# Ledger of designs, part 196: peptides against a protein of PDB entry 6UG1

Target 1, 304 residues: chain A of PDB entry 6UG1
Amino acid sequence: SNEERKRRKYFHMLYLVCLMVHGFIRNEWINSKRLSRKLSNLVPEKVFELLHPQKDEELPLRSTRKLLDGLKKCMELWQKHWKITKKYDNVGLYMRTWKEIEMSANNKRKFKTLKRSDFLRAVSKGHGDPDISVQGFVAMLRACNVNARLIMSCQPPDFTNMKIDTSLNGNNAYKDMVKYPIFWCEVWDKFSKKWITVDPVNLKTIEQVRLHSKLAPKGVACCERNMLRYVIAYDRKYGCRDVTRRYAQWMNSKVRKRRITKDDFGEKWFRKVITALHHRKRTKIDDYEDQYFFQRDESEGIPD
Target 2, 301 residues: chain A of PDB entry 6UG1 as posed
Amino acid sequence: SNEERKRRKYFHMLYLVCLMVHGFIRNEWINSKRLSRKLSNLVPEKVFELLHPQKDEELPLRSTRKLLDGLKKCMELWQKHWKITKKYDNEGLYMRTWKEIEMSANNKRKFKTLKRSDFLRAVSKGHGDPDISVQGFVAMLRACNVNARLIMSCQPPDFTNMKIDTSLNAYKDMVKYPIFWCEVWDKFSKKWITVDPVNLKTIEQVRLHSKLAPKGVACCERNMLRYVIAYDRKYGCRDVTRRYAQWMNSKVRKRRITKDDFGEKWFRKVITALHHRKRTKIDDYEDQYFFRRDESEGIPD

## One batch from the design tools (peptide; made by RFdiffusion4, then SolubleMPNN)

Design b2_p25_1_s4 (from b2_p25_1, 14 letters changed)
Fold by OpenDDE base, seed 5:
Parts: sequence; C-alpha cells; structure tokens
Structure b2_p25_1_s4 (fold): chain B 304 residues (1-304), chain A 25 residues (1-25)
Amino acid sequence: as target 1 above (304 residues)
Amino acid sequence: SIEKFLYEIEKKWHSKEVEEKAKEL
C-alpha cells in the first residue's frame, strides 16, 4: 500500500538518524584523553615516526609510502592488542528486514546498555565486537596525533524493498553479513591530499581508493544486510561528512536510488541531519575531498 | 544503547503516532 511505503520510509529515516547519532557518540568516546594515553603506549617510536614522515620534496610518494607502512604496522600492533573479538548480538548494526522489525515490536527484549566506561574498558582490554575494535583502532591513531576519521556505513532498513516477507533464509547468513565491515577508518594523507582507507579488523587492508573499494559489499547474500548507501565520516574535531561517493562506484546510477536523498525532500532532510552533526568549520581538507567527489561525479556521468 | 533506541523505535511500528507522521511524508 501507499501507507506501508510511507511507514517504511519514515522508519528508514528514524533508523538512519539513530545510527548517525550513534556514530557521533562513539566518535566522542574515542576522543577520551584517558584512553588516548593508554593507546599511545601501544605504538613504538619507530612506528610513530613512520606515521609522521617528513615531506619528501623530490618525491612526495615516498612520504605517502612511509605513512602506509606506519599504518600497516599499526594494524599489526592492533591485532596483537585485540585479544577477544566477540560476535555481534543478533545482527549488530547490520540491516534488519521489515519482518524482523515487525516481529521485534511484539517481543519484550532486554538490552544491555554499553556505557562509555564499559566501552573504554573494552577498548583498553582488547575485548569486544568488531565495531568496538575498529573504534579503538581510530582512537589509537588519534592518540598518535594522526588525522584519523571513524567511518560508519549506516544500515537502515531498505525502504525501497516493498516485499511483504523479507525473511532471510540461510545457515551462512551471519558469515555473509560480517564479510564486509560496518565501521572502518580513514587517514588523511597530507602529501597526496587524499584520504587513505583502513580496515584494521575485517579485511585487514589499506587502500587508496580511486574508483572502487574492497570494503564495498559485493554479491546478493552480502548485500542483504550490508548495502552501501550512507558512509558517514566522523573526524577528531566532530566533523560529520557524507563520504559515500568515495566507496560507491555507481553513486548516480545505483546507490542514489536506495537513499532517502533520491528526492529533494530527502536531500534537504539528510543535509539537515549532516549539518546538525557537523560541529567544526570547513577546512582545506574538505575542499580537496569535495573536489575529488565532484570529479568522481562527473566521471560517472548522469545515468541514462 | 543504540540497540535499545532501535528497539523503542520498533515498538512504535503499529502506533498511531507513526502512522500520522508517516502520512506527512
């Protein structure tokens, strides 16, 4: 019905705001001075120096290579620190089906509230789910004075899915779900004027994204609970930016059709949400990023 | 927790409040 379509759109918007606010709160928690002091001790001086290379004036790429090597070593150090990766409770922050939402409304559930203190303890001990692990990795890089962003792929329920039953059948549903991350890191490369993508936990990869990322979900089964639609970046200074364009090869032709921003109302609404979560002034880094997104938009073209 | 907030939203799935607000979309 038209009413059910409107209801699903409304719930998509509510979920999206809650997920984006969650990312903002986690981004604040990882700025903890107490956590920073503990995590800086995990990074030896030689690795710190690689994270802060001098500008090579002859070949700026040499400086980028040092930074990449430093980030690789940080991922290795983080893996040694992280002792226990817990499974997600149910589906974590992956996409729920409409049937799961409807059935959840009727069920009394008890949720354990993770407090800020519990989060900081989990990160410090190296015990938690993959999201806590990624968030802790971003905190470690920030403790080393690296300009690291927390990236969140927000997974609101698919308001474009008008199927009555959206139940996901299959024994591998969890494995397919967790194949691609919900949270990752970006690091600013001051030499190349680009963001470096870092997944320290899931794929354990470092990428300089040009046209596509390995972090973008591929295949039907993986996309059932992880659709690349809203990739939100949270920086150390409480900036909030939509960086979906970096990870979406087909932003205009495919991704936009699955976003609330497919129409002018949704675009204006989503811009208000981003603006409400963006607590810093614009910088030259934002200019370089917007220029990159513009070039990527022109290169994709308008879908026929 | 985010999970608690999502659950409180899910409880409103059949609420008149959600139906009214959804009509405005």
Scores: peptide ipSAE 0.469, ipTM 0.924, DockQ to the pose 0.718
Fold by OpenDDE base, seed 1:
Formats: C-alpha cells, structure tokens, sequence
Structure b2_p25_1_s4 (fold): chain B 304 residues (1-304), chain A 25 residues (1-25)
C-alpha cells in the first residue's frame, strides 16, 4: 500500500538519524585524552616518523609512500594489540529486514548498554567487536596526531524493498553479512591532497580510491545486510561529511535510487541532519574533497 | 546502547503515532 511505503520511509529516516548520531557519539569517545595517552605508546618512534614524513619537494609521491608504510605498520601493531574479536550480537549495525523489525516489536530483548567507560576499557584491553576495534584504531592514529576520520556505512532498512517476506534463511548469513565492514578509517594525505582508505580489521587493506573501493559490498548475499548508501565521515574536529561518492562507483545510476536523497524533500532533510552533526568550519581539505566528488560526478555522467 | 535505542524505535512500529507521522511524508 501507499501507507506501508510511507511507514517504511519514515522508519528508514528514524534509523538513519539514530545510526548517524551513534557514529557522532563514537567519534567523540575516540577523542578521549585518557585513551589517546595509552594508545600513543603502541606506536614506536620509527613508525611515528613514517606517519609524519617530510615533504619531498622533488617527488611528493615518496612522502605518500612513507605515510602508506607507516599506516601498514600501524595496522600490524593494531592486530598485535587486539586480543579478542567478539562476534556481533545478532546483526549488530547491519541492515535489518522489515520482517525482523515487525517481529522485534513483540519480543522482549535484553540489551547490554555499552557505556563510554566500558568502550574505553574495551579498546585499551583489545577486547570487543570489529566496530570497537576499528574505532580504537582511529583513536590510535589520532593519538599519533594523524588526521584520521571514522567512517560509518549507515545501514537503515531498505525503504525501496516493498516485499512482505524479507526473511534471510541462509546458513552463511552471518559470514556474508560480515564480509564487508560497516566502520573503517580514512587518513588525510597532505602530499597528494587525497583521503587514504584504511580497513584495519575486516579486509586489512589500504587503498587510494579512484573509481571504486574494495570496501563496497559486491554480490546479492553481501548486499542483503550491507548496502552502500550512506557513508558518513567523522573527523577529529567533529566534522561530519557524506563521503558516499568516494565509495559508490554508480552513485547517480544505482545508489541515489536507494537513498532518502532521491527526492528534494529527502535531500533537504538529509542536509539538515548532516549540518546538525557538523561542528566545525569548512577547511581547504573540504575544498579538495568536494572537487574530487565533482570530478567523480562528471565522470559517471547522467544515468540512462 | 544503540541496539537498545533501535529496539525502542522498533516497538513503535505498530503505534498510531508512527502511522500518523508517516502519512505526512
């Protein structure tokens, strides 16, 4: 019905705001000075120097290579620090089906509230789910004065899916779900004027995204609970930016159709949410990023 | 927790309040 379509759109918006606010709160928690002092001790001086290379005036690419090597070593150090990776409770922050939402309203669930103190302890001990691990990795880079962003792929329920039964009966449902991350890191390369993508936990990869990312979910089974639609970046200065364009090869043709921003009302609403979560002034880094997004839009063209 | 907060939203799925607010979309 039209009413059910509107209900699903409304719930999509509610979930999206809640997920975006969660990302903002986690980004605040990883800025903890107490955590920063502990995590800086995990990075030896030689790795710190690689994270902060001098500008090579002859070949700026040499400076980028040092930064990439420093980030690789930081991923290796982080793997040594992280002792226990917990499974997600149920689906974690992956996308729920409409049937799961409908059925959950009737079920009394016991939730363990993770407080800020519990999070800081989990990161400090190296015990937690993959999301806590990624968030802790971003905290470690920030502790080393690296301009690292927390990235969140927000997974609200798919308001474009009008199927009644959306049950996922697959034995591999958890494996397919966790194949691609929800949280990752971006690091500003001041030499190339680009963001470097870092997945320290799931794919354990560093990439300089040009046209497509390895972190973008591929295949039907993986996309059931992880659709790339809302990739939100949270920086160390409490900036909030939509960076979906970086990771979406087909933003205009495919991704936009699955977003609330497919219409003018949804675009204006989503901009208000971003603005409410963006707590810093614009910088020259934002100018370089917007220029890159513009070039990516022109290169994709208008969908047929 | 975010999970608890999402669950409190899910409990509203069958609420008249959600039906009314959804009609405005």
Amino acid sequence: as target 1 above (304 residues)
Amino acid sequence: SIEKFLYEIEKKWHSKEVEEKAKEL
Scores: peptide ipSAE 0.470, ipTM 0.923, DockQ to the pose 0.776
Fold by OpenDDE base, seed 3:
Structure b2_p25_1_s4 (fold): chain B 304 residues (1-304), chain A 25 residues (1-25)
Amino acid sequence: as target 1 above (304 residues)
Amino acid sequence: SIEKFLYEIEKKWHSKEVEEKAKEL
């Protein structure tokens, strides 16, 4: 019905704002001074020097290569620190089906609230789910004075799916779900004037994204619980930016149709949410990023 | 926790409040 369509759109908006606020709160927690002091001790001086190379005036690419090598070594150090990767409880922050939401409304659930103190202890011990691990990796880079962002792929329920039954019947449903990450890292390269993508936990990869990313979900089974629609970046200065354009190959033709921002009402609403979560002034880094997004929009074109 | 907030939203699925708010969309 039209009523069910409107209900699903409203629930999508509620989920999206809650997920975005969660990302903001986790980004605040990883700025802990106590955690920073502990995590800086994981990074040897030689690796710190690679993270902060001198500018090569002849070939800036040499400085970028040193930074990439430093980030690779940080990923290796993080793997040594992280002792226990827990499975997600149920589906974690991956996308729920409409049937799962309807059934959840009828079930009394007990939730264990992870407090800030519990999170800081989990990161410090190297014990937690993949999301806690990525968040801790961002904290380690920030402890080394690296301009690292926490990236979150927000997975609200698909309001464009009008099927009554949305049950997932796959035996490998968990493996397909976790094939691609929900959280990752970006690092500012001051030499190339670009963000470097780092997945320290899932794919264990470092990318300089041009047109497509390995972190973008591919295949029907993987996309059932992980649809790239809202990739939100949280920086160390409490900036909040929509960076979906970086990771979406087909932003205009495919991704936009599955976003609340497909219409003027949704665009204005989403802009208000971003503005409410953005607690810093604009910088030249934002100018370079917006220029890159503009070039990507022009290169994709407008779908007919 | 985020899970608690999502659950409190899910409990509202069949509420009159959600039906009224959804009509405004």
Scores: peptide ipSAE 0.469, ipTM 0.924, DockQ to the pose 0.717
Fold by OpenDDE base, seed 2:
Structure b2_p25_1_s4 (fold): chain B 304 residues (1-304), chain A 25 residues (1-25)
Amino acid sequence: as target 1 above (304 residues)
Amino acid sequence: SIEKFLYEIEKKWHSKEVEEKAKEL
């Protein structure tokens, strides 16, 4: 019905705000001075120097290569620190089906509340789910004075799916779900004027995204619970930015159709949510990023 | 927790509040 479509759209909006606020809160928690002091001790001086290379005036690419090597070594150090990767409870922050939402209203569930203190302890011990691990990695880079962003791929229910039964076939569902991350890191490269993408936990990859990312879900089974629609960046100064354009090859033709921003009302609403979570002034880094997104929109073209 | 908060939203699926707010869309 039209009513069911509107209800699903409204629930998508509610979920999206909640997920975005969760990302904001986790981004605040990883700015903990107590955690920073502990995590800085994991990074040897030689690795710190690689994270902060001098500008090579002859070949700026040499400085970027040092930064990339420093980030690789930080990933290796993080793997040594992280002792226990817990499975997600149920589906974690991956996309729920409409049937799961409808059925959840009838189920009395007990939830363990992860407090800030529990999170800080989990990161310090190296025990937790993949999301906590990624968030801790961002905290470690920030502890080393690296301009690292927490990235969150927000997975609200698909309001464009009008099927009544959206039950997923169970057997490989968890493996396919966790094949691609929900949280990752971006690091500002001051030499190339670009964001470097870092997945320290899932794919264990570093990439300089131009047109395609390895973190973009591929295949039907992987996309059932992980649709690239809302990739939100949270920086150390409480900036909040939509960076979906970086990771979406087909932003205009495919991704936009699955977003609330497909219409003017949804665009205006989503901009209000971003603005409410953006607690810093614009910087020259934002100008370089917006210029890159503009060039990516021009290069994709207008969908037919 | 985010999970608890999402669950409290999910409980509102059949609420009149959600139905009224959805009509405004």
Scores: peptide ipSAE 0.470, ipTM 0.924, DockQ to the pose 0.765

Design b2_p25_2_s1 (from b2_p25_2, 10 letters changed)
Fold by OpenDDE base, seed 2:
Structure b2_p25_2_s1 (fold): chain B 304 residues (1-304), chain A 25 residues (1-25)
Amino acid sequence: as target 1 above (304 residues)
Amino acid sequence: SELEELEKELKEKIEAFKEELDSLF
């Protein structure tokens, strides 16, 4: 019905706000001074120097290469620190079906909230799920004075799916679900004036995204619980930005149709949510990023 | 009104979902 379409749209909006607030809270927790002091000790001086290369005036690319090597070594150090990767309880922050949401609303299960203290202990011990591990990696880079962002791919239920039963086939569902991450890292390269994408846990990759990312889900099975729609960046100064354009090859033709921002009401609403979570002044880094997004919109063209 | 019932149902689903999100957190 038209009513069910409205209900799913509003539920999607509220679920999206809850996910974005979660990302904001996790981003605050990884700014812990106590955690920072512990995690800085994991990074040897030689690796710290690679993270902070001098500007090569002849070839700025040499400075970027040093930073990339430093980030690679930080991923290796992080793998040594991380002792136990727990599976997600159920589906974690991956996308739920409408049926799963209806069933959970009927089952008042007391879920155990992870407190800030428990999170800080989990990161310090190297015991937790992949999301906690990525968040801890961002904390380690921030402890080394690196301008690292926490990235979250928000997975609200698909309001464009009007099927009554959205049950997924169970057998390979978990493997396909976790094939691509929900959380990752971005690092500012001051030499190239670009964000470097870092997945330290899932794909264990570093990339400079031009037109497409390795982190963008591919294939029907992987996209059932992970649709790239809302990629939100949380910086060390409590900035919040929509960075979906970086990771979406087909923003205008495919991704926009599955976002709340497909209409003017949704665009205005989503802008208000971003503004409410953005707690810093604009910087030159935001200008370079907006210019990059503009160039990506022009290069995609208007879908025929 | 149908809107108030929808808001109530949404609030209940949200509280259930906050509890579920809080378990994921």
Scores: peptide ipSAE 0.019, ipTM 0.564, DockQ to the pose 0.614; fails the geometry check
Fold by OpenDDE base, seed 3:
Structure b2_p25_2_s1 (fold): chain B 304 residues (1-304), chain A 25 residues (1-25)
Amino acid sequence: as target 1 above (304 residues)
Amino acid sequence: SELEELEKELKEKIEAFKEELDSLF
């Protein structure tokens, strides 16, 4: 019905705000001074120096290569620190079906909200789910004075799916769900004026995204619980930015149609949500990023 | 801090909203 379409749209908007606020809170928790002091001790001086290379005036690419090598070594150090990767309870922060939402409303399962103290303990011990592990990795890089931001792929229910029953059946459902991450890291490369993408936990990859990312979900089964629609970046200074354009090859033709921002009302609403979560002044880094997004929009074009 | 109050308010709004969402179904 038209009523069910409106209900699903409003529920999507609300669920999206809850996810974005969750990302904001986790980004604050990883700024903990106590956690920073513990995690800085995991990074030896030689690796710290690679994270902070001098500018090569002849070839800035040499400085980027040192930073990339430092980030690779940080991923290896993080794997040694992380002792226990827990499975998600149910689907974690992956996308729920409409049926799962309806069934969850009937089952008042108290979502055990992880406390800040328990999170800090989990990261310090190296015991937790993949999301806690990624968040802890961002904390370690921030403890080393790296301009690292937490990235969250927000997975609200698909308001464009008008099927009554959206139940997912399959033996590999969990494997397909966790094939691509929900959380990852970006690191500012001050030499190339670009963000470097780092997945320390899932794909264990470092990339410099040009047109497409390895972190973008591919295949029907993987996209059922992980639709790339709202990739939100949280920096160490409490900046909040929509960075979906980096990871979406087909932003205009495919991704926009699945976003609340497909219409002017949704765009204005979503801009208000971003503004409410953005607690810092604009910087030259934001200018370089916006220029990159503009060039990516022009290069994709507007679909007919 | 204002951030801790905002976190508390946002958590309370999130939980109230989960309860409202749980009541809308």
Scores: peptide ipSAE 0.025, ipTM 0.618, DockQ to the pose 0.062; fails the geometry check
Fold by OpenDDE base, seed 5:
Structure b2_p25_2_s1 (fold): chain B 304 residues (1-304), chain A 25 residues (1-25)
Amino acid sequence: as target 1 above (304 residues)
Amino acid sequence: SELEELEKELKEKIEAFKEELDSLF
């Protein structure tokens, strides 16, 4: 019905806000001074120097290569630190079906909230789910004074799916679900004026995204619970930015149709949500990023 | 109104979802 369409749209909007607020809270928690002091000790001086290369005036690419090598070594150090990777409870922050949402609403289960203290302990011990691990990695880079962002791929239920039963065939569902991350890192390269993508936990990859990312879900089964729609970046200064354009090859032709921002009302609403979570002034880094997004929009063109 | 019923149902789903979010958070 038209009512059920409205209901699913509004529930998607609400769920999206809750996910974006979660990302904001986790981004605040990883700024903990106590955590920072502990995590800085994981990074040897030689690796710290690679994270902070001098500008090579002859070839700025040499400075970028040092930074990339430093980030690679940080991923290796992080793997040594992380002792226990817990599975997600059910689907974690991956996309739920409408049926799962209806069934959970009927089940008054007391869910156990992860408190800030428990999070900080989990990161410090190296014990937790993949999301906590990624968040801890961002905290370690920030402890080394690296301009690292927490990236969250927000997975609200698909309001474009009007099927009543949205049950997924279960046998490989978890493996396909976790094939691509929900959380990752971006690091500012001051030499190339670009964000470097870092997945320290899942794919264990470092990328300089041009047209596409390896972190973008591929294949039907992987996209059932991980649909690239809302990739939100949280910086160390409490900035909040939509960075979906970086990871979406087909933003205009495919991704936009599955976003609340497909219409002017949704665009205005989503812009208000971003603005409410963006707690810093604009910087030259934002200008370079917006220029990159503009060039990517022009290069994709308007779908015919 | 249809809107009030939708708001009530949304509130109930929000509270259930907050509990779920709280478990994930």
Scores: peptide ipSAE 0.018, ipTM 0.569, DockQ to the pose 0.639
Fold by OpenDDE base, seed 4:
Structure b2_p25_2_s1 (fold): chain B 304 residues (1-304), chain A 25 residues (1-25)
Amino acid sequence: as target 1 above (304 residues)
Amino acid sequence: SELEELEKELKEKIEAFKEELDSLF
C-alpha cells in the first residue's frame, strides 16, 4: 500500500539517523585522551616519522610512499595489539530485513548497549568485534597526530524493498555479510591532496580510490546485508561528511535510487541531519574533497 | 542551544531507538 511505503520510508529515515549518531558517539569516544596516551605507545618513533614525512619538493610521490609505508606498519602493529576478534551478536550493524524488524518488535529483548567505559576497556585490551577494532585503529592514528577519519557505511533497512517476506537463507549468510566492512578509516594525504582508504581489520588493505573501492560490496549475497548507500565520515574535529561518492562507482545510475536523497524532500532532510552532526567550520581539505566528488560526478555522466 | 537540545533529543531518541533496535537484535 501507499501507507506501507510511507511507513518503510519513515522507518528508514529514523534508523539512518540512529546509525549516524551511533557513528558520531563512537567518534567522540575514540577522542578519549586516556585512550590516546595508551595507543600512542604502540607506535615506535621510526613508524611515527613515516607517518609525518617531510615534503619531497622534487617528487611529492616519495612523501606519499613514506606515509603509505607508515600506515602499513601501523596495520601490522594493530594486528599484534588486537588479541580477540569477537563475532557480531546476530547481524551487528549490517542491514536487517523488514521481517526481522517486524519480528523483533514482538520480542522485547533487552540488548546491553556497550557503555563508553566498556568500549575504552575493549580497545585498550584489544578485545572486541571488528567495528571496535577499526574504531580503535582510528584512535591510534589520531594519537599519532594523523588526520584520520572514522568511516561508517550506514545500513538502514531498504525502503525500496516492498516485499513482505525477505527471509534470508541462514547458514552462509554470516560469511557473506562480514565479507565487506561496515567501518573503516580514511587518512588525509597532504602531499597528493587526497584521502587514503584504510581497512585495517577485514580486507587488511590500503588504497587510493580512483573510480572504485575494494571495500564496495559486490555480488548479490554480500549486498543483502551490506548495501553501499550512506558512507559517512567522522573526523577528529567532529566534522561529519557524506563521502558515498568516493566508494560508489555508479552513484547516479544505481546508488541514488536506494537513498532517501532520491527526492528533494529526502535531500533537504538528509542535509539537516548532516548539518546537525557537523560541529566544525569548513576547511581547504573539504574544498579538495568536493572538487574530487564533482569530477567523479562529471566522469560518471548522466545515466541514460 | 537549539543544537544541544536537538543533540539531546536525538541522543534520547537514539537511546530509545537503540533500546528498540537492541530489542530488535
Scores: peptide ipSAE 0.025, ipTM 0.614, DockQ to the pose 0.098; fails the geometry check

